# Peptides against a protein of PDB entry 3ESW, part 70

Target 1, 322 residues: chain A of PDB entry 3ESW
Amino acid sequence: NNIDFDSIAKMLLIKYKDFILSKFKKAAPVENIRFQNLVHTNQFAQGVLGQSQHLCTVYDNPSWHSIVLETLDLDLIYKNVDKEFAKDGHAEGENIYTDYLVKELLRYFKQDFFKWCNKPDCNHCGQNTSENMTPLGSQGPNGEESKFNCGTVEIYKCNRCGNITRFPRYNDPIKLLETRKGRCGEWCNLFTLILKSFGLDVRYVWNREDHVWCEYFSNFLNRWVHVDSCEQSFDQPYIYSINWNKKMSYCIAFGKDGVVDVSKRYILQNELPRDQIKEEDLKFLCQFITKRLRYSLNDDEIYQLACRDEQEQIELIRGKTQ

## One batch from the design tools (peptide; made by RFdiffusion4, then SolubleMPNN)

Design b2_p15_2_s2
Fold by OpenDDE base, seed 2:
Structure b2_p15_2_s2 (fold): chain B 322 residues (1-322), chain A 15 residues (1-15)
Amino acid sequence: as target 1 above (322 residues)
Amino acid sequence: NFKKIAEELLEKLKK
């Protein structure tokens, strides 16, 4: 009797694996047509696709990871991680070390490394002169700024000396290692790269209502964990909806292995109308992009990721962080 | 769900 049940369980697992793998096969012609029609007819879908083409792959650059690791004070970081990890007496296993690392990286980044820039300091008057700066508007990048994937440059005039200071909005995260200043976009961009440089599973979360943050997959917690570098926040997905009372419509996570609507994790109250795309079409879009991102993976990798996806979907439906 | 059910079934069968 027991031998037959083990055999049945194994057969069920094999059939289940095959079923899951069948969902990640190359898109059927009908799915390709649906995808093309969706991205050509829906601006939000086109935006999600455009973001996925950048955010899902840009941080998987080994040369950038090396530059990051060479730039950070690793001795300080690991000293602090080791100190915090030692307090728990290793009782929770080795997987928790990575959670301590992410928490220290949040601390280090906000306290020691990067600066929030509402207004730039005056290039002529020096440090702590941002209070004297008047915005004049924005313009395109100059020839030097254009080398660092700069979309716009904010222009400020110093009320004290009358000189113009440029605040280029760089999208090159390597340039941000030099400038060490910005707003939520620059913070999240560089911090995503930093987390990736430590070999972590990281997603970039885009919120339609002008905020961005990260998610890290904790092996200890066995789930995606909210990470906001601006707030030095770990596992506090409620901060936007509850603490800020922010109204939001969409939160989309972009990672190397998938695109996921994570709105249910962060939009706990004050939900704005989700009128940019049909829910079914958004679900299809995210799944379609995710399939494409996984085309080069082997069956075991696809299966493991699909199991992770299912666990996340259950979490998002239940609203309970395990 | 099905993996968890199968794993739970396997764990129950190992007992």
Scores: peptide ipSAE 0.019, ipTM 0.525, DockQ to the pose 0.077
Fold by OpenDDE base, seed 3:
Structure b2_p15_2_s2 (fold): chain B 322 residues (1-322), chain A 15 residues (1-15)
Amino acid sequence: as target 1 above (322 residues)
Amino acid sequence: NFKKIAEELLEKLKK
């Protein structure tokens, strides 16, 4: 009787692995037609696809990683990580060191490296003059600003000296290593690159209601962890819905290995209508893009990622029942 | 999930 049960269990595991791998085979013609129709007829779907084409791959640049690591004070960062890790007596194993690293990077970035810019200082009057700045509107980039993936430039006039100050909204994260200022977009963009430069699994989270943040996959916690560079926040997904009382409809995570609707992690109350796309179509879209991102991976990589995805989906379902 | 059932069966067999 016992030999028969072991054989059955092994056979079930093999069949399960084969079933999982079968989902990541080349898309059927019917799935391609459904995808094409969806992105051509639904503006939200087109937006998610457009974001995935940039956010899923742009941070996987070894040249950028080298520039980041050369720019940061690595000696200070690792000194602080080692200090905090030593306080907890190393009892929790080597995998927790990465959580300490991410926490120090949050501290270093907010306190030592980057600045929030609601309004720029006057280029003529100098530091701490933002209070004298009046917004005149936005315009397109000039020839110099256009070199650094600038979509818009905010224009301000100084009430004291009358001079114009330009605040370019750069999307080039390497330029942000120089300027070291911005709002949530610039913060999240550069901080995502910083985390990727340390070899971490990171996703960029887009919220439809004008906020952005990161998720980091903690090997210690064995899950995706909320990370917000603006708030110096680690593992606090409730900040937006509860602390800010923010109303939200969609949170979409973009990573090299997939696109995932993570709304259930962050939208705990004050849910806005999800009327931009049908739920079944959004699920299909995210799965289809994820499948395409994994086409070059081997069977073992696909299976490991699929197991991770399954655990995340279970977590997201359970979080609504607590 | 088939995986969870299979894992639970394997754990029962190790006892």
Scores: peptide ipSAE 0.018, ipTM 0.517, DockQ to the pose 0.115
Fold by OpenDDE base, seed 5:
Structure b2_p15_2_s2 (fold): chain B 322 residues (1-322), chain A 15 residues (1-15)
Amino acid sequence: as target 1 above (322 residues)
Amino acid sequence: NFKKIAEELLEKLKK
């Protein structure tokens, strides 16, 4: 009896697909109760939920994408991408072009477009005067600053002219296209929007220990790739734990299609206590939010994303990004 | 669950 292994494999794949799709149906009443109890009793869970409500959807704005594309020097960007692709890319297929695009966007953003701002320049003395600035503290936004989703304003006094300069911490990424400066928060915020504007799959990674970066899904590498705009870094997840010797407890990735604990990708040494939530509750929370984000997707989209999720989990367990 | 599905499929193939 020649066991038709091909027919068995096809049947297994069909049943596997059905099983995966069953996981993404509406949450059972017991799961809703568990979720509600968790977010009402655990502050860390409340934070993750709050972040997901903003970060998972805010960048999916076609109007913002148009403004970004109109603001960037696309001719320069594509010229540089085409140049690098022509050297190495033809042998490895068209999917590698997006990796070159992300690398050029990292270069362009850091070198040509955006600036790091520890202290602002004096509004009266002009450029390159930040060395003369003394911090006086922080305050709430004024009426003009409040128009651009400003949570806080840092206040500085110029030691040379004595005038006050305000450094609003804008959360509106369109305002950041004008101001062209900030710290890790502003960098990651605007750069996430830039990547999304090119139609890329992007996640915002929040680290509990006061840093933020991106992940891009490379079709060429067939995985999520570390991207840090501040560092002009592509596929270097080790830089925080190893190069910076940073101590970290949690790294959570937020995307349109899911919320994922990516701590295993970035926390390679010097792990801080993970005492903010039970591991099983964090896993449940991320899965529950991910399930909600996928409720409107069709069966094929759900299946494709679930296959991607399984591949990522295998990668994170095996440490293949090390 | 995958194991159970595989077992059910194997049982169906033995029939």
Scores: peptide ipSAE 0.013, ipTM 0.451, DockQ to the pose 0.120
Fold by OpenDDE base, seed 4:
Structure b2_p15_2_s2 (fold): chain B 322 residues (1-322), chain A 15 residues (1-15)
Amino acid sequence: as target 1 above (322 residues)
Amino acid sequence: NFKKIAEELLEKLKK
């Protein structure tokens, strides 16, 4: 009996696809109850949910993409990309071009476009006066600042002139295209939008220990790649744990298609206690949110994303990002 | 794992 191995393989693939798709069907009542109980009883879970409601969708705004592309020096960017791409002897049409684009965007953003702001300059004394600024604390936004999704305003007094300078922590990335300054939050927020504006698959990574960065899905590398705009860093997930010797507990990635615990990619040493939530509950939470984000997708899209998820989980288990 | 097995089987069959 000639076993038609091709037919068997096809049948197994169909059954596997159906099995995967079955996991992404509408949540059962028991899963909804578990989810509701988790987010109402666990503060960390509530925080992850709250972040997902914003970060997973906010950057998918075509109007914002247009504004970004109109604001950036695209001629300079593409000139530099083309130069570096040609220098390395790559042919046009290779998926690696996008990696060069992201690397140039990192360079451009840090070197030419955006500024790190430890303390603002004095509004009265002018440029390069931040050294004279003393923090007085933080307050809520005024009526103007509130228009740009500002949650907090840092208040500084000038030691030279005595005037007060406000540093609003804007969460509106379009306002950040104007202000062109901030800390890791503003950097990551705007840079995430910039990458999205080029049509890239991007995730926002939140670290519990007060840092944020991006991940970009490289079609060339066929994986999620660490991207930190503050550090002009591409594919260096080790910089926090190894170079900075940073202690960390959680890194959570937020994208349009899912929420993923990426802690294993970045926490290589000096792991802090993961005591904010049970590991099983965090896994459930991320999967549940991811499932919701995919409800409108077709079966082929769901299957493709599930395959990416599996590959990423294998990567995270094996620690093979080096 | 099942996908990889199926893909490996398909690759073996293409040879």
Scores: peptide ipSAE 0.022, ipTM 0.531, DockQ to the pose 0.112

Design b2_p15_3_s1 (from b2_p15_3, 8 letters changed)
Fold by OpenDDE base, seed 2:
Structure b2_p15_3_s1 (fold): chain B 322 residues (1-322), chain A 15 residues (1-15)
Amino acid sequence: as target 1 above (322 residues)
Amino acid sequence: SLDLELINKYLESLK
């Protein structure tokens, strides 16, 4: 009896597909109860849910993508990408070109487009006066600032002229296209939108220890790639743990297709206690939110994303960048 | 192949 190994393999793949698809069916009543109990009883879980409700969908706005593309110097960007692509002579096609695009966007954003704002310049004294600014604290937004999803306004007094300067922490990324300044939050917010505007698969990574960055899914590398706009960093997930010696407990990635605990990619040393939630509950929470985000997808899309998720989990366990 | 790894993971999930 010639065992038709090809037939067996095909049958196993069919069964595997069906098994995967079964996991993404409508949540059982018990899962809904577990989810509700978790988000009502665990503050960290509630925070992750709250972030997912915003970060997973806010950047999927075609009108915003158009505004971004109209605002950026696309001629400069593509000129630089084409130049760098031509140097390596790689016939590796459109997939590697996208990696060059992301690298140029990192360069362009940091060098030409956006500014780090530790302290604002004095509105009265003009440019390069931030050294004269003393923080007075934070307050709520005024009526104008409130139009742009401003959560807080940092207040500064100029030591030279005595005038007050407001630094609103805008969460509206379109407003950030005008202001062209901020800290890690504003940088990551706008840069996430920029990457999304080029049609890329992007996740927003939240670190509990007050940092945020992006991940981009490289079709060339066939994996999620670390991207930090503040650092002009591409594929350097180690910079926080190793270069900064940063202590971290949680890194959670938020994308349109899922929420993933990516802590293993970034927390390489100096791990802080993961005491905010049980590991099983965090895993359940991320899976449950991911399942909800995929409810409208077809079986083939669900299967493809599930395969990608499994590859990522293997990567995160093995610590091997392919 | 990715398929073999996926199949193995499926088989492990059936245990």
Scores: peptide ipSAE 0.030, ipTM 0.585, DockQ to the pose 0.788
Fold by OpenDDE base, seed 4:
Structure b2_p15_3_s1 (fold): chain B 322 residues (1-322), chain A 15 residues (1-15)
Amino acid sequence: as target 1 above (322 residues)
Amino acid sequence: SLDLELINKYLESLK
């Protein structure tokens, strides 16, 4: 009996698909209870949930995408992409073009568009006066600042003129298109929106140790790629642990299709204690939120995403991030 | 192939 291996493989794939789809069905009552208990009893879990409620959906705004595309110098961007793409002898239509686009967006954003702001310039003295600014502390937003999702305002006094300058920490990325300055939070926030505006699969990565960056899903590399707008960095997940010698405990990625613990991609040395939540509970939490984000997707979309997730988990276990 | 790895994982889960 010639075992039709192809038929068996197809049958196994069908059964596997059904099995995967079964995992993404509506959560059982027991899972809901576990989830509710976890987020009410564990502060870290509550924090992850809170971030997911914002970060997983906020960037999926077509109106914002239009505003971004109208604001950026697209002619310059595509000119530079085309130039670098042509130098490397790639054919038009290759998936690698998107990697060139992301690299140019990193360049453009850091070099031409956005500014790092340790201290603001004095509103009275004008440009290049940040050296004269003394921090006085932080306060809540005023009525105008509150319109742009501002949680904190840093206050500075000019040593030269004595005037006060406010540095609102805006969370509205559209406001950041106007202000064009900030720290890692503002950089990552706006850059995440920029990447999304080009129709890319993007995640926002939160590090517990006060840094944030992006991941982009490269169709060419067929994986999630580290992207840090502050560093103009593409596919360098090691920069924090190795180059900065940064100590870290958690890195959590937030995207429209899921929440993923990506700590293994970035924490290569100097690991801090992971004592904020049990590993099993964190895994459960991320999976539970991910299921919820996928409830409206069809079976084929769910299956494709599940395959992508599994490939990422294999990558993270094997340390194949290089 | 990704499919083979997934199949293998599924088969391992059935053991």
Scores: peptide ipSAE 0.020, ipTM 0.530, DockQ to the pose 0.714
Fold by OpenDDE base, seed 1:
Structure b2_p15_3_s1 (fold): chain B 322 residues (1-322), chain A 15 residues (1-15)
Amino acid sequence: as target 1 above (322 residues)
Amino acid sequence: SLDLELINKYLESLK
């Protein structure tokens, strides 16, 4: 009996597709109860949920995309991308062009557009006066600062002139297009919006140990790629664990189509205790939120995303991002 | 192939 392996493979693929689609159907009552209990009893779970409610959707704003594209020097950006593509890209096809674009955006953002602000310049003394600034502490926003989603304002006194300078920590990325300065939070926030404004698939990665970065889905590499605007880094997930010797416990990626624990991509050594939530509960939480984010998608979209998710999980298990 | 890995994962889920 010649086993028709092709027929068996086709049947298995159909059954697999149906099985995958069944996982993305409306949650069972038991799953809803488990979710509610988890977010009410576990602070880390509540934090992940709260972040997902903002980070998964806030950057999907067409008005913001237009403002970004009108603000950036697109002529310079595309000139540089075209120049690099002309050297090496013709042999690799059109998909590599987007990788060159992201690399140029990293360069442009760090070198030409945005500034790292450890301490602000004195508002009275002018540029290059940050060395004279003494921190006095932090306070809540005033009425003007509150218009731009500001949670905290750092207060500094100038040692030269004695005047007070305020450094609002704005969370409104459109305000950051004006101020053009900040730390890792402001950098990642605005850079995530910039990448989204070019129509790219982007995730915001939150690390529990006070750092944030992006991931971009490269069609050329057919995987999620590490992107850090602060470091002008493309596809270097090892920089935190290896180069910085940073200790880390959790890295969670937030995108429009899902929430994913990406800790295995970035935590290569010096792993801190993962004691904030049970591993099974974190997996459940991320899957549950992802399922909810995909409720409006059709079966083909759900299946394609699920295949991408499985590829990523295989990559994360094998440790072969390199 | 990705397909074989997906099939294996499915078969493991049926266990």
Scores: peptide ipSAE 0.021, ipTM 0.525, DockQ to the pose 0.731
Fold by OpenDDE base, seed 3:
Structure b2_p15_3_s1 (fold): chain B 322 residues (1-322), chain A 15 residues (1-15)
Amino acid sequence: as target 1 above (322 residues)
Amino acid sequence: SLDLELINKYLESLK
């Protein structure tokens, strides 16, 4: 009896696909009850849900993408990408072009477009006067600032002229195209929108210990890649734990197709206690939100994303052998 | 191509 191994392999692949698709069917009543109880009883779970409702969808706005592309110097960007690609990219194949694009966008954003603002310049004294600014505290937005999704305004007094300068913390990324300044929050917010405007697969990564960055899915590397606009960093997930010696507890990635605990990619040492939620409850929460984000997708899209998810989980367990 | 590891995870789930 010649065992047809090819027929057995094909049958196993079909059964595997059906098994994977079965996990993404409508949630059972027991899962809905568990989810509702978790978000009502656990503050960290409620925070993750709230962030997912905003961060997973806000950047998928075609009108914003058009405004971004009209605002950036695309001729300069593509000229620089083409120049770097012509040196090394042809040997590696066409998929590497997008990695060169993301690297140039990091350069352009930090060097030519956006500015770090520890303290604002004095509105009266002009440029390079931030050293003379004393913080007085924070207040709510005025009528004009409120038009641009402003939660807080930092208030500064100039030691030289005595005038007050306002630094509104805008959450509207279109307003940030005008102001072109901020801290890690404003940098990551606008840079996430910029990457999305080029049609890229991007996630927003929130760290509980007051930092934020991006991940980009590289088709060349066939994985999620660390991207930090503040640091002009590409594929350096170790910079926080190793270079900064930062202590961290949670890193959560938010994208249109899912919510993922990516802590294992970034927390390499100096791990803080993970005491905000049970590990099994966090895993359940991320899977449940991800399932909801995929409810409108077809079977082929669901299967492709599920394969990507499993590859990422394998990567996170093995650790990158660098 | 489904990685052999994904097939192994499936086979483990059938146990």
Scores: peptide ipSAE 0.034, ipTM 0.593, DockQ to the pose 0.560; fails the geometry check

